Peptides against a protein of PDB entry 1LOE. Designs and how they scored, part 112

Target 1, 181 residues: chain A of PDB entry 1LOE
Amino acid sequence: TETTSFSITKFGPDQQNLIFQGDGYTTKERLTLTKAVRNTVGRALYSSPIHIWDSKTGNVANFVTSFTFVIDAPNSYNVADGFTFFIAPVDTKPQTGGGYLGVFNSKDYDKTSQTVAVEFDTFYNTAWDPSNGDRHIGIDVNSIKSINTKSWKLQNGKEANVVIAFNAATNVLTVSLTYPN
Target 2, 181 residues: chain A of PDB entry 1LOE as posed
Amino acid sequence: TETTSFSITKFGPDQQNLIFQGDGYTTKERLTLTKAVRNTVGRALYSSPIHIWDSKTGNVANFVTSFTFVIDAPNSYNVADGFTFFIAPVDTKPQTGGGYLGVFNSKDYDKTSQTVAVEFDTFYNTAWDPSNGDRHIGIDVNSIKSINTKSWALQNGKEANVVIAFNAATNVLTVSLTYPN

## One batch from the design tools (peptide; made by RFdiffusion4, then SolubleMPNN)

Design b2_p28_5_s3 (from b2_p28_5, 13 letters changed)
Fold by OpenDDE base, seed 5:
Parts: structure tokens; sequence; C-alpha cells
Structure b2_p28_5_s3 (fold): chain B 181 residues (1-181), chain A 28 residues (1-28)
């Protein structure tokens, strides 16, 4: 079976294998999705397509991704809105901002989206987020309303390690997040 | 700010139909 893989340990100033969308850019060897500027969307896509499923054969792939992120908000008591790791059609463009995280347009299931996301949601949206109001990790399938969530305590300014793995045989997506320091 | 410091990805390939892209997205 064929495989697809890539790794970026330092993001260069002219990173050729990324497609930047909205206000996303690289600086200081990091990918900056957004700064503390209201009403913005920042995205970046890996330029090479991946093959997670095939509608002709019904095949579904296994995958694993790891990344490190930092959220550094000037006001730790009011942090909006969060970010996602997502998988979308190759021609994907920025979607609705704010609580939709630039990836979705509705809390209603929309099969035409063909998008799966893992959200790291720092802002409570009454219309679709868990009622406890906690910051949370969510798994989103064709909707900003997560199919499953877990509370997550943001450590402002600290580096987090994330591992996301999908097992096609069991149809289970796993997410782990740790603050090593 | 919301920043990604590093990323890695690996997968098997299901086929050439319905290709996808991986990305990150953040909002303020």
Amino acid sequence: as target 1 above (181 residues)
Amino acid sequence: AIEIKSVSFSSTNAGSTNQKRIGFSATQ
C-alpha cells in the first residue's frame, strides 16, 4: 500500500509546501494562524493532497498526525475563538469566522462540507457548545457542533503536544493533548 | 496569537478519488 507523509519542524519565511489563507503566515520559524486582532481568520494547508478515503472503492486510510501549538492570549479570562486541525476537499477556502473557526458554516450537519476537524475551542458558543461552558477539544464532522467533546484546561502561553490518530478498521479517531512542561 | 511550532503527518493511501488537504485554521 502507498503512503503519504510529511514533517515540518521549523516553518521557513517562504514555506513552499504550505498554502496560506486569510491572515496565516510564518514568522520566527512558526506558523502563525492569527494574532490578537478581532474578526480574523487565518489558515494554512499542506500543499500536497492526501488520500484518506476513496468513494469509488470505499477504501479508508489510517493516519496519524502530531503537532505542537501555543496559544498566547493577552487576556487569559477572555480567549476567543480557538483553532482546528482539519481535513477538507483540496479546493477548500476559509469559511465562517468566529465560533465557526473558519472551517464550517453551520451547526446543522452538511454532507457537502466533506470536512472533518478536531477543534481546540476556547470560547463558549451557547448555540452548540457543551453546556458546562468549559474550554474543550471537539471532533467535528461536517458541522461545528461536535459529535464528541472533552474538557481541556488551556495553559496560556505554554507549548502543548497533540497526537491525532485514526484507525480505519475500528473507525475510531483518538486525540491526546499534553503540556510537557 | 495562535501558533503551530511543528507538525508531522503519515497515512496509508485509500486511492486517488476524493483527495483532501490537511490544514490548520484559527479565528479571533
Scores: peptide ipSAE 0.755, ipTM 0.965, DockQ to the pose 0.844
Fold by OpenDDE base, seed 3:
Structure b2_p28_5_s3 (fold): chain B 181 residues (1-181), chain A 28 residues (1-28)
Amino acid sequence: as target 1 above (181 residues)
Amino acid sequence: AIEIKSVSFSSTNAGSTNQKRIGFSATQ
């Protein structure tokens, strides 16, 4: 088809169009990635494949995604590693390395990963994060070491609206985060 | 907890050679 689209406004207890990985699950109509459990990974994939790139033709798709997230930690100074929105090969599996948000496994650039992520990073990893130590949004291309970052102030317990758009003509990924309330 | 409340996605179709999935992931 010309366009692929989907929308989920309520995450049901048996959400058929999600593939749950690790400890990811749905409850209270929300997708829960982590519940403050140490050394765990929680992921969920949309079950239907998307077609962002075709190596045979060289075609690259435009896309836009929007989502609302809530980080609600009992201690605002201890909010795990954060989370990521990512696009990966269909057979992608959770990664268990600490600080890699369950998506990557190295700070070294690895084109074979074929994975792009937007991280909402709440934990400072000295080896690859911006030296100012700020919580940040990062764009990750085949590495947990972001190609670009921007400081972000977490509002604990508040809903954040995110819009991520990719323009294939310019090869620019745009990320917007707002706290509307 | 880290929760996703809602999500929407829209994309043109580049072709079927390199299929991807989108997702969310978090660790602690």
Scores: peptide ipSAE 0.758, ipTM 0.966, DockQ to the pose 0.821
Fold by OpenDDE base, seed 1:
Structure b2_p28_5_s3 (fold): chain B 181 residues (1-181), chain A 28 residues (1-28)
Amino acid sequence: as target 1 above (181 residues)
Amino acid sequence: AIEIKSVSFSSTNAGSTNQKRIGFSATQ
């Protein structure tokens, strides 16, 4: 079976296999999506396309991704808005900011988006987020309104490990998050 | 700041008709 794989353990100042969008950049061997400045959208795409869906054949691929992130906010009680890991068409561009996380434009399902995201949402948007107001992990399919969510306790300034896996045979996507330190 | 320190990805290949890109996006 043909496979696609890559890894980046250190983000260099001239990371050629990333497409930077908005305010995303690399510094100190990290990918910085946003600084602690309001009204910003920062994105980065891996430059090589992946092949997880083929509409002509109907084939769907399995995939697994893992990453480590840090959210370091000056005020841990007021952190907006969060970030996503997302999969989108190759020509994807930054979308609506704020609560849409730069990935979506609507809470209404839009199949033309062709975008799936796992959100790590630090801000409660009353129009679509879980009513308990908790920071949460969400699975988003063609909409910022998650099809499933789980509360997540942010540890400000701490490294979190994430694993996201998709099984095509079962159509199940799993997300795990841990703070190892 | 919202930072990614490392990332890895692996998948089987379904075909080339509907190519996608993976990425990260953050807002503040």
Scores: peptide ipSAE 0.756, ipTM 0.965, DockQ to the pose 0.845
Fold by OpenDDE base, seed 2:
Structure b2_p28_5_s3 (fold): chain B 181 residues (1-181), chain A 28 residues (1-28)
Amino acid sequence: as target 1 above (181 residues)
Amino acid sequence: AIEIKSVSFSSTNAGSTNQKRIGFSATQ
């Protein structure tokens, strides 16, 4: 079985294996998605395609991804809308901003999106977010309305470690988040 | 700011028919 793997341990100013979209850019060896400026979308894609689904054969791949992120908002009550890790068609472009996190356009299931995202959502959108209003991690399949969520206590300015794993045999996506410090 | 410090990805390959890209996205 063929495999695909890559890693970026620090993000350079000329990170050629990234496709920057919207306001996404690299600085201080980090990928900056947003600086919390109003009405913006910042995205970056890894340039090499991945092969986790093949409609002709029906094959589905296993995958594991890990990343570290920092949300550093000057105002703890205004921490943007959040961010996602997402998997989308290779020609994906920024989608609706705000609560749609630049990845989706609807709370209704839309198979044509062909997009899966793990959201780290810091803004409560009444129309689709969990009613408790908590900041949360969500698993989004072709919709900004998560199929599953878990409350997440944001630690502003601190590094979080995330692991996302997909098991094709069980069709289970597992997400873990920890603050090691 | 919302920043990614590092990322890694590993997968088996299902085939090349439905190629995808991984990414990060944030909004304000």
Scores: peptide ipSAE 0.759, ipTM 0.967, DockQ to the pose 0.831

Design b2_p28_5_s4 (from b2_p28_5, 12 letters changed)
Fold by OpenDDE base, seed 3:
Structure b2_p28_5_s4 (fold): chain B 181 residues (1-181), chain A 28 residues (1-28)
Amino acid sequence: as target 1 above (181 residues)
Amino acid sequence: AIDIVSVSFSSTNNGSTNQRRIGFSATQ
């Protein structure tokens, strides 16, 4: 049994355990993925690789992640795409396709992507998002088209607490989001 | 802006060998 864990409560200007991609950066002790500037991608990866599964042996890791995020888009409230927490191959690179949150590049299922994401989607893309047009949480497996979604009301400028847990025994990914204030 | 304020992660595996990276990503 191996346990890998990390915690970052304040993001420093030279955060050595993050790999910054695109326009992602740290400021004011936060990780800023985007400044809500149009046509940009911002990402950050935890620098140490994590063993998630082994297709040969069937071994799968349990994991839990918790994070707090803030979306503050006073000038682009209705045009921001949102963000993802994702798990991808170690050499993953930011993707530039619009609406794909910097992670995917197709609504078609592509097992070679080897990428799982939990999206916090604030922009309705007719081609793949739930038809009700609600902002939503989605679970994305090798596609931007979520395998499951749930409506979510964004509180602009407020901190949201998220917990994502994966139970390997049941093969269930659980996502919770709360606004404590 | 889309900010991550804090993050924690814990994973327990039983000899898994496939490596992945976790991260956050956003677009506008």
Scores: peptide ipSAE 0.699, ipTM 0.941, DockQ to the pose 0.836
Fold by OpenDDE base, seed 4:
Structure b2_p28_5_s4 (fold): chain B 181 residues (1-181), chain A 28 residues (1-28)
Amino acid sequence: as target 1 above (181 residues)
Amino acid sequence: AIDIVSVSFSSTNNGSTNQRRIGFSATQ
């Protein structure tokens, strides 16, 4: 059994193991993906490629990721657009902004995207988001239109803890989000 | 602002071949 892992508990001003894209940067020991002051796309990739396909089975390997995020928006009633945790080709670059979260370019399934994302979507896009208009967590496979979603209540300015786990045996991706305070 | 405060990732397998990059992306 092989294990690939990384952990970043504090983001330094010269974080060498991240590839910053768009407006993403580090400050005050955090990774700041974007600001709410203008339309932006901000991304950061872990610099080392990872291997997540089992060489024997060809299936996606088990993986787990955990992270803490904060969304701090000046207007809690009008928050756009959200962010994703994503897994993409090694040469991935920022994609369409706005509701596409900088990760996708279409609501139609595009196998060539080779991208899986868990979205934390704060803005309702009529064309593809759940009709209830709720902020939501979504699982996105090669499309910004999620294969599954769940409503999520944003606590503006508060730390949220996320765990994303993939079980290869069951082919199930599990997402949990909690606000500890 | 959308900030990531901390992150960890781990994957266990019986040898992997295909490469990907892990990341975060936000728009606002």
Scores: peptide ipSAE 0.701, ipTM 0.943, DockQ to the pose 0.841
Fold by OpenDDE base, seed 5:
Structure b2_p28_5_s4 (fold): chain B 181 residues (1-181), chain A 28 residues (1-28)
Amino acid sequence: as target 1 above (181 residues)
Amino acid sequence: AIDIVSVSFSSTNNGSTNQRRIGFSATQ
């Protein structure tokens, strides 16, 4: 049985255990995925591959991740597009931008994607997002069209704490988001 | 801007043979 764990509380200018993709970079001890510039994709991968999911057998490992994020947009009433925590093939590269969050290329289920994501979606895309238009958390499996969603109220410029846990025995993914301050 | 301030991760392998990478992705 393999156990993999890591923690990063301050992101340095030369963070060796991250692979930066697109416009992702570190500054002021944070991982900056985007700089509120339209038509950009920013990603960062943990450099060490992990045994998490077997696409052939369907086996999925237990995992838990906790992170703190900040969305600081100049226009709090119209914020695009959001971000994801995702698990993908080791050679994953940035995918379609905009509403696809740099992780997917289709709203149709695509098994070849081999990607699971938890999205924190700040922009309503009519073609696949919940019809109420709310900003939301979504669980995405091989598609940008979430298999489940929950409304979420963005607090612009505030730190949000997230916990994502997967229980392989029950096949349940749990997502929690709180604003502690 | 979309920033990650901190992150922790832990997983326990159940016998999977295929590897994956984890990460964050954002768009504007």
Scores: peptide ipSAE 0.698, ipTM 0.941, DockQ to the pose 0.768
Fold by OpenDDE base, seed 2:
Structure b2_p28_5_s4 (fold): chain B 181 residues (1-181), chain A 28 residues (1-28)
Amino acid sequence: as target 1 above (181 residues)
Amino acid sequence: AIDIVSVSFSSTNNGSTNQRRIGFSATQ
């Protein structure tokens, strides 16, 4: 059994254990993925590759992540496309922007993507998002078209706490989001 | 802006040999 873990409670200007991509950067001890500007992709990777693929089964290994995020949009009509927590090949680079959240390139299932993401989607893309148009949490496996979604009410400027857990034995990914304040 | 305030991660596997990177991505 192998265990890999890390935590970052404050994001420094010279955060050595992050790989910044696109417009991602740190400021005010936060990781800023994107600012309130259009046509941007901002990403940050944990620098150390993680063994989370079970070579015996071909499945993702057990993992749990928790994080706190803030979306602070200038207005309710310009709240970006959203963001993801994602797991991707070690050499991953920013992918298609906009509704693809910089992580995917297709709504069609593409095993070669080798990418799993939990999206916090704030923009309705008719081609693949739930028809109700709600902002939502989605589980994305090799596609921007989520295998499962749940409506989520964005609280602008508020901290949201997220827990994502994957149980390899059951192949169940659990996502929770709460606004403690 | 979309900010990550804090993050923690833990993974447990049984002899995994394949690696991935984890991260965050946002677009507008």
Scores: peptide ipSAE 0.691, ipTM 0.938, DockQ to the pose 0.827

Design b2_p28_6_s1
Fold by OpenDDE base, seed 1:
Structure b2_p28_6_s1 (fold): chain B 181 residues (1-181), chain A 28 residues (1-28)
Amino acid sequence: as target 1 above (181 residues)
Amino acid sequence: MRLGFSATGNSEVRIVSVSFSSTLNLTP
């Protein structure tokens, strides 16, 4: 069995185990992906590659990730666009901004993307988002159009705790989100 | 593969902490 693990509880000014892309950076011991300005993309990758899929056996890894995030919108009634936790090829670069969250380029399924994401989507894009218009959590496989979604109520400026777990035997991804306060 | 976070738009998005663990069976 091959294992990989890491933990970052404070993000330093020179966080060497992260690759920063776009406007992503660290400040005040936090990873800041975007600032409150329009038309920005910010990303950060864990620098070490992770062996999620083994080409020889076809086996897929089990994994668990937990993180705490804050979305701080200057206007609670105009919150765009959200963020993702994602897994992509090692040479991944920022993709289309806006509603594509810097991770995808199309709502059409594109297996060459080789990208899986859990989105925390705060902005309704009529072309692919659930028709109820709710802010939502989505599971994205090679497309910004989620294969499954669940409504989520954003608490502006509050910390949210997330746990994402993937069971390779069952091929089931679970996502939980809580606001502790 | 690499894992990461990506955000877009008009709001400040911060990650406060993160942990990750994976296990891969290398037997067919």
Scores: peptide ipSAE 0.795, ipTM 0.965, DockQ to the pose 0.920
Fold by OpenDDE base, seed 5:
Structure b2_p28_6_s1 (fold): chain B 181 residues (1-181), chain A 28 residues (1-28)
Amino acid sequence: as target 1 above (181 residues)
Amino acid sequence: MRLGFSATGNSEVRIVSVSFSSTLNLTP
């Protein structure tokens, strides 16, 4: 069995195990993906490639990730666009901004994307988001149009704890989000 | 593959901490 793990509890100015893309950077020991400015994309990748799928056996890894995030919006009633945790090819680059969250380029399924994302979407895009208009968590496979979603209530400026787990045997991905404070 | 975070929009998005663990069986 091949095991991979890492943990970052403080993001330093010279964080060597991250690849910063777009406007992503570190400040005050936090990874800042975006500022309060539209039409930008901020990303950060873990620098070491992760072996998720073995082409010879077809086996897929089990994985679990836990992270804490904050969305700090100047206007609680106008919050865009959200963020994702994603897994993509090693040479992945920032994709379309806005509602595509810098990860996808289409609502149509695109196998060549080879990208899976869990989105925390704060902005309603009529073309692909759930019709109720709720902020939501979504599971995205090769498309910004989620295969499944769940409503989520943003607490502006507060820390949220997330756990994402994938069980390869059952092919089930679980997401939990809590506001501990 | 690589894993990461990506954000867009008019709000400040910060990641405070992150951990990851994976296990892959390499036998048929």
Scores: peptide ipSAE 0.795, ipTM 0.965, DockQ to the pose 0.924
Fold by OpenDDE base, seed 2:
Structure b2_p28_6_s1 (fold): chain B 181 residues (1-181), chain A 28 residues (1-28)
Amino acid sequence: as target 1 above (181 residues)
Amino acid sequence: MRLGFSATGNSEVRIVSVSFSSTLNLTP
């Protein structure tokens, strides 16, 4: 069994194990993907490739990730667009902005993207988001159009704890989100 | 593959901490 693990409890200015893309950067020991002052795309990748799929055996890894995030919107009635945790090819670059969250380029399933994302979507895009218009968590496989979603109430400026786990045997991805405070 | 975070829009999105663990069976 091949095991990979890492943790980052504070993000330094010279964080060597991150690749920053777009406007992503670190400040005050936190990873800041976007700022409230402008529309932008910001990303950060863990620098070391993760062996999620073994081409020789076809086996897929089990994985679990936990993270804490904050969305701080200057206007709680106009919060766009959200963010994702994603897994993509090693040479991944920022993709379409706005509702595509910098990760996808289409609502149509495109296996060539080879991208899986868990979205924390704060903005309703009529073309692909759940019709109820709720802010939501979504599981995105090769498309910004989620294969499954669940409504989520954003607590502006508050820390949320997320756990994402993938079970290769069952092919099930689970997501939990809680606001501890 | 690489894992990461991506955000867009008009709000500040911060990641406070992250951990990751994976296990891959290398036998058929």
Scores: peptide ipSAE 0.794, ipTM 0.965, DockQ to the pose 0.910
Fold by OpenDDE base, seed 4:
Structure b2_p28_6_s1 (fold): chain B 181 residues (1-181), chain A 28 residues (1-28)
Amino acid sequence: as target 1 above (181 residues)
Amino acid sequence: MRLGFSATGNSEVRIVSVSFSSTLNLTP
């Protein structure tokens, strides 16, 4: 069994195990993906490739990730667009902004993107988001149009704890989100 | 593959901490 793990509890000013893309950077020991400016894309990749799928055996890794995030919106009534945790090819670059969250380029399934994302979507895009208009968590496979979603209530400026786990044996991805305070 | 975070829009999105672990069976 091949095991990979990492943990970052403080994001330093020269966090060398991250690849920053777009407006992503570190400040005050936090990874800041975007500032409160419209139409920006900010990303950060863990610098070391992760062996998630073994081409020789076809086996897929079990994985678990946990993270804490804050969305700090200057206008609680107009919060766009959200963010993702994603897994993509090693040479991944920022993709379409706005509702595509910098990760995808289409609502149509595109196998060539080879990208899986868990979105924390704060903005309703009529063309692909759940019709109830709720902010939501979504599981995205090669498309910004989620294969599954669940409504989520944003607590502006508060820390949220997320756990994402994938069980290869069952092919089930689970996501949990809690606001501890 | 690489893992990461991506955000867009008009709000400040911060990641406070992150942890990741994976296990891959290399036997057929």
Scores: peptide ipSAE 0.796, ipTM 0.966, DockQ to the pose 0.922

Design b2_p28_6_s2
Fold by OpenDDE base, seed 4:
Structure b2_p28_6_s2 (fold): chain B 181 residues (1-181), chain A 28 residues (1-28)
Amino acid sequence: as target 1 above (181 residues)
Amino acid sequence: MRLGFSATGNSRVDIVSVSFSSELDLTP
């Protein structure tokens, strides 16, 4: 079994194991993807490629990721657009902004994207988001239109703990989110 | 593949910490 792991508990000013894209940067020991300005795209990639899928065997890795995030919206009534945890080809570059979260370009399934994302979506996009208009967690496979969603209540400025786990044997991705405080 | 985070919009999005682990069976 091939194993891979990493952990970053403090993001330094010169974080060598991250590739920053768009407006992503580190400050105050955090990874800041976006500032509180509209129409930004910020990304950061772990610099080392991860062997998630083996082309020779067709096997897919089991994986678990945990992270803590904060969304701090200057206007709690107008919060856009959210963020994703994503896995994409090694040469991935920022994609369409806004509701596409910098990760996708279409609501149509695009196999060539080769991108899986868990979105934490704070803005309702009529064309693809759940009709109830709730902020939500979504699982996105090669499309910004989630294959599954669950309503989520944003606590503005609070730390949220997320665990994402994928079981290759069952082909099930699980997501949990908690606000510990 | 590479893993990462991506955000857009009008709010500050910070990642405070992250951990990742994977295991891949390489048997055919």
Scores: peptide ipSAE 0.799, ipTM 0.967, DockQ to the pose 0.916
Fold by OpenDDE base, seed 1:
Structure b2_p28_6_s2 (fold): chain B 181 residues (1-181), chain A 28 residues (1-28)
Amino acid sequence: as target 1 above (181 residues)
Amino acid sequence: MRLGFSATGNSRVDIVSVSFSSELDLTP
């Protein structure tokens, strides 16, 4: 069994195991993906490639990731657009901004994207988001249009804890989100 | 593959901490 693991509890000013894209950067020991400015895309990749899918055997890895995030919106009634945790090809570059979250380019399924994302979507895009208009967590496979969603209540400026686990044997991805305070 | 985070829009998005672990069975 091939294993991979890493942990970052404080993001340094020169975090060498991250690849920063767009406006992503580190400050005050945090990874800041976006600032409170319209029309920005910020990304950060873990620099070491991770063997998630083996082309020879077809096997897929089990994985678990946990992270803590904060969304701080200057206007709590106009919060756009959200963020994702994603897995993509090693040469991945920022994609379409806005509602595509810098990860996808279409609501149509595109297997060539080879991208899986868990979105934390704060903005309702009529063309693909759940019709109830709720902020939501979504599981995205090769499309910004989620294969499954669950409503989520944003607590502006508060830390949220997330756990994402994938079981390759069952092909089930689980996502949990809690606000500890 | 690479894993990462991506955000867009008009709000500040911070990642405070992250951990990751994976296991890949290489047997056919």
Scores: peptide ipSAE 0.796, ipTM 0.966, DockQ to the pose 0.915
Fold by OpenDDE base, seed 2:
Structure b2_p28_6_s2 (fold): chain B 181 residues (1-181), chain A 28 residues (1-28)
Amino acid sequence: as target 1 above (181 residues)
Amino acid sequence: MRLGFSATGNSRVDIVSVSFSSELDLTP
């Protein structure tokens, strides 16, 4: 079994194991994807490629990731657009902004994207988001249109703890989010 | 593949910490 693991508890100003894209940067020991300005895309990739799928055997890895995030919106009644945790090809670059979260380019399923994302979506996009208009967690496979969603109540400025686990045997991705405080 | 985070919009999005682990069976 091939195993991979990493942990970053403090994001330094010269975080060498991250690839920063767009407006992503580190400050005050945090990874800041976007600032409170409109029309930006900010991303950061773990620099080392992760062997999630083995082309020789076709096997897929089990994986677990946990992270803590904060969304701090200057206007709690107008919060856009959210963020994702995603897995994409090694040469991935920022994609369409806005509701596409810098990860996708279409609501149509596109196998060539080879991208899986868990979105934490704060903005209702009529064309693809759940019709109830709730902020939500979504599982996105090769499309910004989630294959499954769950309503989520944003606590502006508060830390949220997330756990994402993938079981290759069952092909099930699980997501949990809690506000510990 | 690479894993990462991506955000867009009008709000500040910070990742405070992250951990990752994976296990890949290499047997056919």
Scores: peptide ipSAE 0.796, ipTM 0.966, DockQ to the pose 0.917
Fold by OpenDDE base, seed 5:
Structure b2_p28_6_s2 (fold): chain B 181 residues (1-181), chain A 28 residues (1-28)
Amino acid sequence: as target 1 above (181 residues)
Amino acid sequence: MRLGFSATGNSRVDIVSVSFSSELDLTP
C-alpha cells in the first residue's frame, strides 16, 4: 500500500510546500485565501502531487483530510462567496471567480475538468444552488452544481473544524463541520 | 493530482491548519 501524508499547523511567510495562486498568501501564520475584496480569486496548492488514482489497476485511494477555517465577513448579512477544498490535475490554475469559487467554469458536467471539490458556500446563486437559499456544504464533481448539499450555519469570525473522508470501496465521501468554541 | 483551497468574495477566508493522509492499494 502506498501512503501519503502531510500536515501544516502554522503557515510561514515562505511556506515551501505550497503553490500560491491568484491572491492567496500567508500572514500571521495563516493561509489567507481572500481579503474581503470582490472579484478576486485566492488559491493555494500543496506542492507535491498526490497519487489518488492508479491508471493501471483502476484503484482509488482512501483519504482523509482535516482543516480549520475562519470566515470573517465585514457585513454578516452580505457574505460572499465561500471557499472549497479541492483535488485537481497537477497543472490546475485559477478558474472563474464569484460563485464558481475559482475552481469551476460551468454548472454543466465537464469530465475534462477532472476536479472534485467540497464547497463551503456562503452565497446563493439561483442558477445552481439549493432553492432554500441556505448557506451550505456541497460536493462538486466536475461542476459547480453540487451532486449533494447540506445546510450550514456560518458563525462569522469563528473557527470551524472540518473532516473530509473518502472510502474507495464504497465510493462514499463524508464531510463533517463543527464549531468547537 | 494536487490538493488545494480556493476562495472568492467579499469576506476574509483563512485556513488555520490542514492535514491529509491517503492509502492506495496497488494490487491488480
Scores: peptide ipSAE 0.799, ipTM 0.967, DockQ to the pose 0.907

